# Peptides against a protein of PDB entry 4Z5W, part 19

Target 1, 305 residues: chain A of PDB entry 4Z5W
Amino acid sequence: IPDVFLELNKLWYFSAQSNLFNGEMPRSLSNSRSISLLSLRNNTLSGQIYLNCSAMTNLTSLDLASNSFSGSIPSNLPNCLRLKTINFAKIKFIAQIPESFKNFQSLTSLSFSNSSIQNISSALEILQHCQNLKTLVLTLNFQKEELPSVPSLQFKNLKVLIIASCQLRGTVPQWLSNSPSLQLLDLSWNQLSGTIPPWLGSLNSLFYLDLSNNTFIGEIPHSLTSLQSLVSKENAVEEPSPDFPFFKKKNTNAGGLQYNQPSSFPPMIDLSYNSLNGSIWPEFGDLRQLHVLNLKNNNLSGNIP

## One batch from the design tools (peptide; made by RFdiffusion4, then SolubleMPNN)

Design b1_p9_8_s1 (from b1_p9_8, 5 letters changed)
Fold by OpenDDE base, seed 4:
Structure b1_p9_8_s1 (fold): chain B 305 residues (1-305), chain A 9 residues (1-9)
Amino acid sequence: as target 1 above (305 residues)
Amino acid sequence: EPPSYLTTE
């Protein structure tokens, strides 16, 4: 990418995703006063990620995903006072979340999907201080770590939590009950155990639940038949979605189905590939907004209602 | 067939 962004003093949006750009991000781009939205996703860009937050005063969205960047996670990003959305997916950091992210009050959406992030306990302890954090994606990190269940963890404004395919141990964490605005939960492809907690049915905004491919046991909580978002057509508050797409993947090497917004996901309960027992509750018939109920590959018995 | 999971990549 040429180093000409100093001349582009009116450039608000720069999107150069899915090209063949290599080398470093040009210094003039890292110092752009005009750019609000920057996407360089799916290139071969390299070097250290550096942004001059004192210069980049208009930066609101940053997508650097699927590049060959190396080194540390930029600890100065909290100084980008308007930066709301960050996609650092598929950047091999081999790092923990910087402690400075406790101060990241502008942050609304963060993805580190497949970024070799380590220490989920530290990551969640840090990110809980991001009071405006609504979307958190941590898929394909924290390999074989334990999902912390510390009840003091609090994500007050969390709406989308995706921590899939981490081989995480532990249980469904009780601290999620402190996130009453949660709309989408994906904890699939882990080694989570125990029972599915009944309090999940109290998350009135939860329309997408994926607990598939874990080691859950016991009955399906009857409280899931009373998920308010699946019973009634609540006016889905069109919340500002993150500026990065989601992908529904069956494996790491397949192209995923792209979803531009969390609201584009079909209302779903996926509990498949567990060790759940008991019956399918007839009261699943009350979930009039439910599009997908996936209970396959469990130990369920009785009648199908 | 195994279930899907969500990513941003």
Scores: peptide ipSAE 0.641, ipTM 0.956, DockQ to the pose 0.869
Fold by OpenDDE base, seed 5:
Structure b1_p9_8_s1 (fold): chain B 305 residues (1-305), chain A 9 residues (1-9)
Amino acid sequence: as target 1 above (305 residues)
Amino acid sequence: EPPSYLTTE
């Protein structure tokens, strides 16, 4: 990418995604006063990520996903006082979340999907201080760590939580009960155990639940048949979605189905590939908004209602 | 087929 962004003093949006750009981010781009939205996703950019937050006063969205960046996560990003959305998916950091992210009050949407992030306990302890955090994607990190179930963790404004394909141990964490606005939960492809907790059915905004491919046991909580978002057409308040797309993938090597907004996901309960027993509750018939009920590959018995 | 998971990549 040429170092010409000093001349582009009115450039508000720069999208150069899905090209063949290599080398480092130009210094003039890292100092741009005008840019609000920056997407360099799906290139071959390299070097360390550096942004001059004192210069980049208009930066609101940053998508650097699927690049060859290396080094540390930029600890100065919280100084970008308008920065709301960060997509750092598929950047191999091999790092922990910086402690400075405790001060990241502008942050609303964060993805580190497949970014070799380590220490989930530290990551969640840091990110809980981000009072405006609504979307958190941590898929393909924290390999074989334990998902902390510390009741003091609080994500009060969390709408979307995705921590899939981490081989995480532990149980469904009790601290999620402190997230009453949760709309989408994906904890699939882990090693989570125990029972599915009944309090999940009290998350009145939860329309998408994926607990598939874990080691859950016991019965399906009857409280899931009373998920209010799946009983009634509440107008899901279309809060501003993150500026990055989601992908529904079956494996790491396949192209995913792209979804531009969480609201575009079909209302779903996926409990497949567990060790759940007992019957299918007839009261699943009350979930009039449910599009997908996936209970396959369990130990369920009795009649199909 | 195995279940899917969500990502941003």
Scores: peptide ipSAE 0.636, ipTM 0.957, DockQ to the pose 0.879
Fold by OpenDDE base, seed 2:
Structure b1_p9_8_s1 (fold): chain B 305 residues (1-305), chain A 9 residues (1-9)
Amino acid sequence: as target 1 above (305 residues)
Amino acid sequence: EPPSYLTTE
């Protein structure tokens, strides 16, 4: 990418995603006073990620996903006082979340999907201080760590939580009950154990639940048949989605189905590939908004209602 | 088929 962004003093949106750009990010770009939205996703950019937050006073969205960046996560990003959305997916950091992210009050959406992030306990302890955090994606990190169940963890404004394919141990954490606005939960492809907690059915906005491919035991909690978002068509106010797409993938090498907004996901309960027992509750028939009920590959018995 | 998971990549 040429170093010409100093001359582009009115450039508000720069999207150069899905190209063949290589080398480092231009210094004029990392000092741009005008840019609000920056997307360089799916290129071959390299070097250290550096943004001059004192210069980049209009920066609201940053998508650097699927690049060859190296080194540390930029600890100065909280100084970008308008920065709301960050996609750092598929950047090999081999790092922990910086402690400075405790101060990241502008942050609304964060993805580190497949970014070699380590220490989930520290990551969640830091990110709980991001009071405006609505979307958190941590898929393909924290390999074989334990998902912390510390009741003091609090994500009050969380709407989308995705921590899939981490081989995480532990149970469904009680601290998620403190996220009453949760709309989408994906904890699939882990080693989570215990029972599915009944309090999940109290998450009235939860329309997408993926607990598939874990080691859950016991019965399906009957409270899942009373998920209010799946009983009644609430007018889901189109909330401002992250400026980055989501992908539903079957494996790491397959192309995923792209979803531009969390609201575009079909309403789903996926509990497949567990060790759940007991019956399928007839009251799943009350979930008139449910599009996908996936209970396959369990130990369920009785009649199909 | 194995279940799917969500990413941003």
Scores: peptide ipSAE 0.635, ipTM 0.957, DockQ to the pose 0.887
Fold by OpenDDE base, seed 3:
Structure b1_p9_8_s1 (fold): chain B 305 residues (1-305), chain A 9 residues (1-9)
Amino acid sequence: as target 1 above (305 residues)
Amino acid sequence: EPPSYLTTE
């Protein structure tokens, strides 16, 4: 990308996604005073990620996903006082989340999907201090770590949590009960064990639940038949979506279905590929807004209601 | 068919 952004003093939005751009990010771009939305997703950009937060006073959204950047996660990003959305998916950092992210009060949406992030305990302990964090995507990280169950963890404003395909051990963490505004939970493709906790049915905004391909045992908690968002068509409050899309993938090598907003997902309960037993509750018929109920590849018995 | 998962990549 040419180093010409100093002349573009009115540039508000720059999108150069899905091109063949290589080399480093231009210094004039990393010092732009005008830019609000920057997307360089799906290129071959390299070098260290550096942003001059003292110059970039209008920066609100950053998408650098699927590039060949190297080095550390930029610890100065919390100094970008208007920065809300960050997508660093598929950047191979091999790092922990910086301690400075405790101060990242502008942050609303963060993805590190497939970024070789390590130490999930430290990551969650840091990110719980981000009071405005609504969307957190950590898929394909933390390989074979234990999902922390520490009850002191609090994500009060969390709406979207995706920690899929990490081979995580542990149980569904009790600290998620402190997230009453949770709308979407994906913990699929882990090694999570124990029972599905009944308090999940108290998450009145939860319309998308994926616990598929784990090692859950016991009965389906009857409280899932009372998920209020699936009983009644409450208009999902049009909350500002992340400026980055989501992809529903079957494997790492396939193209995914693109979803621009979490609200565009069909209402779903996926408990497939576990070791759940007991009956299918007939009260699943009360979930009038449910589009997908997936219970396949379990040990369920009795009648289909 | 295996279940799907969500990413941003």
Scores: peptide ipSAE 0.645, ipTM 0.958, DockQ to the pose 0.862

Design b1_p9_8_s2 (from b1_p9_8, 3 letters changed)
Fold by OpenDDE base, seed 3:
Structure b1_p9_8_s2 (fold): chain B 305 residues (1-305), chain A 9 residues (1-9)
Amino acid sequence: as target 1 above (305 residues)
Amino acid sequence: SPPSFLTTE
C-alpha cells in the first residue's frame, strides 16, 4: 500500500480487504488523524503492527485479520481512546494478551481467532477488566489448555463468547453465570467434560448455544426448555454488532458461511457429538423461537416427543 | 458431517 495518507486528511473509512497487498502498513496510515474505520483484512501485509494512538484520535474500528503480520501484539492499543472493535484473526502472534489490555475501557469487540494466542487463564484475567467488552472471540487458540473455572472471573456486559476448536479441558465454567446478558455461546470442538450446568437455562438472553463436539455426560438439563429468548420473540435486543463478520465453518480448510451480525444466526441449541444420556424433554416444544435443535450423536434414549 | 464452529477469519 503506498504511503500517501498524509494528504488524505478527510479519510474517515478505508477498506482495502481481500486484495493482494504486501509489505508493511504505510506509516502515514498509522499516523492518520482522520481515519475512524480501517480494514485491511485478507491481504499479505507483514512486519510489526504499529499504530500511533496519540495521532489516531478518531480510530474506532481496526480489522487487520488474515495478514502476515509478525512480532508482538501492540501493547499501546489501550491508548487509542476511541478504539472499540479489533479483529486480529489469523495473525500468527505466538503470544499472550498484553497486561496493558486491563486498561482497554473503549474495547467492545475483540477477536484473536486462530492467532496463536497462549495462556487462556491470563487472557481471561486481563480481559475481565474491559468493562465495555461485549464480543470476545478466541477460537482456534490455546493448545489443550484448561478453561479456567475461577468463580471470581466476571464479564458483566458480555453478549457473545466464542472459544471454539481449542481442545480445551475442564467444565462449563461457573463464572459465565455472572454474564446475564449473554446471547451467544460457542464452546464447540473442545474436550470439555462433566454435566451441562442447569444455570445455563437462567441466561434469559441466550438464543444460540453450541456445546457440540465435547465430552459432556449426564442428562440434558431441563432448564434449557425454559430459555426465555427461545420462548418469546420480545427479547431480541438489536445491539450494535461488531464491525467484523463471523464465519460458520465445518473445518479449518473450508470457506465459512458469512454472518455480518450475531442476530443473523438462527436461534439454536447444538449439543451434538457428546455422551449425553436420558430422554429428550417434551418441553423443548415450548421453545417456539428455536430454529435448530441438534442432539445427534449422543447416548439419548426413549421416545422422541 | 461434524458440527460447525464460529470464527472471524
Scores: peptide ipSAE 0.647, ipTM 0.959, DockQ to the pose 0.886
Fold by OpenDDE base, seed 2:
Structure b1_p9_8_s2 (fold): chain B 305 residues (1-305), chain A 9 residues (1-9)
Amino acid sequence: as target 1 above (305 residues)
Amino acid sequence: SPPSFLTTE
């Protein structure tokens, strides 16, 4: 990418995604006063990520995903006082989330999907201080770590939580009950154990639940048949989605189905590939908005209602 | 087929 962004003093949106750009991010771009949205995703950009937050006073969205960047996560990003959305997916950091992210009050959407992030306990302890955090994607990190169940963890404004394919141990964490606005939960492809907690059915905005491919045991909690978002069409106010798309993948190497907004996901309960027992509750028939009920590959018995 | 999971990549 040429180093010409100083002359482009009116440039507010720069999208160069899905090209063949290589080398470092140009220094004039890292110092742009005008840019609000920056997307360089799916290129071959390299070097250290550096942004001059004192210069980049208009930066609201940053997508650097699927690049060859290396080194540390930029600890100065919280100084970008308008920065709301960050996609750092598929950047091989091999790092922990910086402690400075405790101060990241502008942050609304964060993805580190497949970024070799380490220490989930520290990550969640840091990110709980982000009072405006609504979307958190941590898929393909924290390999074989334990999902912390510390009840003091609090994500008050969390709407989308995706921590899939981490081989995480532990149980469904009680601290998620402190997220009453949760709309989408994906904890699939882990080694989570215990029972599915009944309080999940109290998450009135939860329309997408994926607990598939874990080691859950016991009965399906009857409270899942009363998920309010799946009983009635609430007028889902189209909330501002992250400026980055989501992908529904069957494996790490396949292209995923792209979803531009979380609201574009079909309402779903996926509990497949567990060790759940007991019956299928007839009251799943009350979930008139449910598009996908996936209970396959469990130990369920009785009649199908 | 195995279940899917969500990413941003």
Scores: peptide ipSAE 0.653, ipTM 0.959, DockQ to the pose 0.876
Fold by OpenDDE base, seed 5:
Structure b1_p9_8_s2 (fold): chain B 305 residues (1-305), chain A 9 residues (1-9)
Amino acid sequence: as target 1 above (305 residues)
Amino acid sequence: SPPSFLTTE
């Protein structure tokens, strides 16, 4: 990418995603006063990620995902006072989340999907201080760590939580009951155990639940038949989606089905590939908004209602 | 088919 962004003093949006750009990010780009949205996703950019937050006063969205960047997560990003959305997916950091992210009050959407992030306990302890955090994607990190169940963790404004394919141990954490605005939960492809907690059915905004491919036991909680978002068409407040797409993948190497917004996901309960027993509750018939009920590959018995 | 999971990549 040429070092010409000083001349582009009115450039508000720069999207150069899905090209063949290599080398480092130009110094003039890292110092741009005009850029609000920056996407360089799916290139071959390299070097250290550096942004001059004192210069980049208009930066609101940053997508650097699927690049060959190296080194540390930029600890100065919280100084970018307007920065709301960050996609750092598929950047191989091999790092912990910086302690400075405790002060990241502008942050609304964060993805580190497949970024070799370590220490889930530290990550959640830091990110709980981000009071405006609504979307958190941590898929393909924390390999074989334990999902912390510390009841003091609080994500009060969280709407989208995705921590899939981490081989995480532990149980469904009780601190999620402190997230009453949760709309989408994906904890699939872990080693989570115990029973599915009944309090999940009290998350009135939860329209997408994926607990598939874990080691859950016991019965399906009857309270899941009372998920309010799946019983009635509540007016889904069209909240601003993150400025990055989601992908529904069956494996790490295949292209996923793209979804531009969380609201584009079909309303779903996926409990497949567990060790759940008992019957299918007839009251699943009350979930008039449910598009996908996936209970396959369990130990369920009795009649299908 | 195996279950799917969500990513941003």
Scores: peptide ipSAE 0.643, ipTM 0.958, DockQ to the pose 0.890
Fold by OpenDDE base, seed 4:
Structure b1_p9_8_s2 (fold): chain B 305 residues (1-305), chain A 9 residues (1-9)
Amino acid sequence: as target 1 above (305 residues)
Amino acid sequence: SPPSFLTTE
């Protein structure tokens, strides 16, 4: 990418995604005063990620995903006082979340999907201080770590939590009960165990639940038949979606189905590929907004209602 | 087929 962004003093949006750009980010781009949205996703960009947050005062969205960047996660990003959305998916950091992210009050949407992030306990302890954090994607990180269940963890404004395919151990964490605005939960493709907790049915905004491919046991909690978002058409407040797309993947090496907004996901309960027992509750028939109920590959018995 | 999971990449 040429170093010409100093001349582009009116540039508000720069999207150069899915090209063949290589080398480092141009210094003029990292110092752009005008840019609000920067997307360089799916290129071959390299070097250290550096943004001059004192210069980049208009930066609101940053997508650098699927590039060959190296080094540390930029600890100065919290100084970008308008930065809301960050997609750092598929950047091989081999790092922990910086402690400075405790101060990241502008942050609303964060993805580190497949970014070799380590220490989920530290990551969650840091990110809970991001009071405006609504979307958190940590898929394909924290390999074989334990999902912390510390009840003091609080994600007050969390709407979307995706921590899939991490081989995480532990249980469905009690601290998620402190996120009453949760709309989408994906904890699939882990090694989570125990029972599915009944308090999940108290998450009135939860329309998408994926607990598939874990080691859950016991009965399906009857409280899932009373998920308010699946019983009634609540006017889902169209909260501003993150500026990065989601992908529904069946394999890490396959292209996923793209979803541009969390609201584009079909209302779903996926509990498939567990060790759940007991019956299918007839009261699943009350979930009039449910599009997908996936209970396959469990130990369920009795009649299908 | 195995279940799906969500990513941003």
Scores: peptide ipSAE 0.644, ipTM 0.956, DockQ to the pose 0.871

Design b1_p9_8_s3 (from b1_p9_8, 4 letters changed)
Fold by OpenDDE base, seed 4:
Structure b1_p9_8_s3 (fold): chain B 305 residues (1-305), chain A 9 residues (1-9)
Amino acid sequence: as target 1 above (305 residues)
Amino acid sequence: EEPSFLTTE
């Protein structure tokens, strides 16, 4: 990418994703006063990520995903006072979340999917201070760590939580009950155990639940038949979606089905590939908005309602 | 058929 962004003093949107760009991010780009949205996703860019937050006063969205960047997570990003959306997926950091992210009050959407992030306890302890954080994606990190269950963890405004394919141990964490606005939860492809907690059915905005491919036992909580978002057409508050797409993948090497917004996901309960027992509740028939009920590969018995 | 999971990459 040429170092000409100083001349482009009116450039608001720079989208150069899915090309063959290599080398470092141009210094003029890292100092752009005009750019609001920067996407360089799916290239071969390298070097350390550096942004001059004092210069980049208009930066609202940053997508650097699927590049060959190295080094540390930029600890100065909280100084980018308008930066809302960050996609750092598939950047091999081999790092913890910086402590400075406690101060990241502009942050609304964060992805570190497949970024070799370590220490989920520290990550969640830091990110809970991001009062405006609505979307958090941490898939393919924290390999074989324990999902912290500390009840004091609080994500007040969290709407989308995806921590899939981490081989995480533990249980469905009680601190998620402190996120009453949660709409989408994906904890699939972990080693989570215990029972599915009944309080999940109290998350009135929860329309997408993926707990598939874990080690859950016991009955399906009857409270899931009372998920308000699946019973009635709530007016889907058109919330500003993240400026990055989601992908539904079966494995790390396959192309995923792309979803541009969380609202584009079909209303779903996926509890497949667990050790759940008991019956399918007839009251699943009350979930008039449910598109996908996946209960396959469990120990369920009785009648299909 | 294996279950799917969500990513951003």
Scores: peptide ipSAE 0.633, ipTM 0.945, DockQ to the pose 0.880
Fold by OpenDDE base, seed 3:
Structure b1_p9_8_s3 (fold): chain B 305 residues (1-305), chain A 9 residues (1-9)
Amino acid sequence: as target 1 above (305 residues)
Amino acid sequence: EEPSFLTTE
């Protein structure tokens, strides 16, 4: 990318996604005073990620996903006082989340999907201090670590949590009961065990639940038949979605189906590929907004209602 | 058919 952004003093939005750009990010771009939204996703950009937060006073959204950047996660990003959305998916950091992210009060949406992030305990302990954090994506990290169950963890404003395909051990963490605004939960493709907790049915905004491909046992909690978001069409207030798309993938090598907003997902309960037993509750018929109920490849018995 | 998961990549 040419180093010509000094002359572009009115540039508000720059999208150069899904091209063949290589080399480093231009220094004039890293010092742009005008830019609000920057997307360089799906290129071959390299070097260290450096942003002059003292110059970039209008920066609100950053998408650098699917690039060949190297080095550390930029610890100075919390100094970008208007920065809300960060997508660092598929950047091979091999790092922990910086301690400075405790001060990242502008942060609303963060993805490190497939970024070789390590230490899930430290990551969650840091990110719980981000009081405005609504979307957190940590898929394909923390390989074979234990998902922390510490009740002191608090994500009060969390709406979207995705921690899939990490081979995580542990149980569904009790600290998620402190997230009453949770709309989407994906913990699929882990090694999570125990029972599905009944308090999940108290998450009145939860319309998308994926617990598929784990080691869950016991009965399906009857409280899931009372998920208020699936009983009634409450108009989910169109809250500002992340400026980055989501992808529904079957494996790491296939292209995924793209979803631009979490509200574009069909209302779903996926409990497939577990060791659940007992009956299918007839009261699943009360979930008039449910589009997908996936219970396949379990130990369920009795009649289909 | 295997279950799917969500990413941003």
Scores: peptide ipSAE 0.645, ipTM 0.949, DockQ to the pose 0.870
Fold by OpenDDE base, seed 5:
Structure b1_p9_8_s3 (fold): chain B 305 residues (1-305), chain A 9 residues (1-9)
Amino acid sequence: as target 1 above (305 residues)
Amino acid sequence: EEPSFLTTE
């Protein structure tokens, strides 16, 4: 990418995704006063990620996903006082989340999907201080760690939580009950155990639940038949979605189906590939907004209602 | 069919 962004003093939006750009980010781009949205996703850019937050006073969205960047996560990003959305998916950091992210009050959406992030306990302890955080994606990290169940963890404004394909141990964490605005939960492709907790049915905005491919036991909680978002059409106030797409993948090597917004997902309960027993509750018939009920590959018995 | 999961990549 050429070093010409000083001349582009009116440039508000720069999207150069899905090209063949290589080398480092040009210094004039890292010092741009005009840019609000920067997307360089799916290129071959390399070197250390550096942004001059004192210069980049208009930066609101940053997508650097699927590049060959190396080194540390930029600890100065919280100094970018208007920065709301960050996509750092598929950047091999081999790092922990910086302690400075406790001060990241502008942050609303964060993805580190498949970024070799380590220490899930430290990551969640840091990110709970981001009071405006609504979307958190941590898929394909923390391999074989334990999902912390510390009840003091609080994500009060969280709407989308995705921590899939981490081989995480533990149980469904009680601290998620402190997130009453949660709309989408994906904890699939882990080694989570125990029973599915009944308090999940109290998350009135939860329209998408994926607990598939874990080691859950016991009965399906009857409280899931009373999920308010699936009983009635809530006029979900269309809050601004994150500026990055989601992908639904069957495995790590497959191309995913793209979804531009969380609202584009069909209302779903997926409990497939567990060790659940007992019957299917007839009251699943009350979930008039449910599009997908996936209970396959369990130990369920009795009559289909 | 295997179950699916969500990513941003």
Scores: peptide ipSAE 0.629, ipTM 0.947, DockQ to the pose 0.883
Fold by OpenDDE base, seed 2:
Structure b1_p9_8_s3 (fold): chain B 305 residues (1-305), chain A 9 residues (1-9)
Amino acid sequence: as target 1 above (305 residues)
Amino acid sequence: EEPSFLTTE
């Protein structure tokens, strides 16, 4: 990418995604006072990620996903006082989330999907201080770590939580019951154990639940048949979506089905590939908004209602 | 079919 962004003093949006750009991010771009939205996703950019937050006073969205960047996560990003959305997916950091992210009050959407992030306990302890955090994607990190169940963790404004394919141990963490605005939960492809907690059915906004491919045991909580978002058509106010797409993947190497907004996901309960027992509750028939009920590959018995 | 998971990549 040429170093010409100093002359582009009115450039508000720069999207150069899905190209063949290589080398470092140009210094004039890292110092742009005008840019609000920066997307360089799916290129071959390299070097250290550096942003001059004191210069980049208009930066609201940053998508650097699927690039060959190296080194540390930029600890100065919280100084970008308007920065709301960050996509750092598929950047091999091999790092922990910086402690400075405790101060990241502008942050609304964060993805580190497949970014070699380590220490989930520290990550969640840091990110709980981001009071405006609504979307958190941590898929393909924290390999074989334990998902912390510490009740002090609080994500009050969380709407989308995706921590899939981490081989995480532990249970469904009770601190998620303190996230009453949760709309989408994906904890699939882990080693989570215990029972599915009944309080999960109290998340009245939860329309997408994926707990598939874990080691859950016991009965399906009857409270899942009363998920209010799946009983009634609430007017899904189109909330401001992250400026990055989501992908539904079957494996790490396949192309995923793209979803531009979380509201575009079909209402779903996926509990497949567990060790759940007991019956299918007839009251799943009350979930008039449910599009996908996936209970396959369990130990369920009795009649199909 | 194997279960799916969500990413941003």
Scores: peptide ipSAE 0.640, ipTM 0.949, DockQ to the pose 0.881

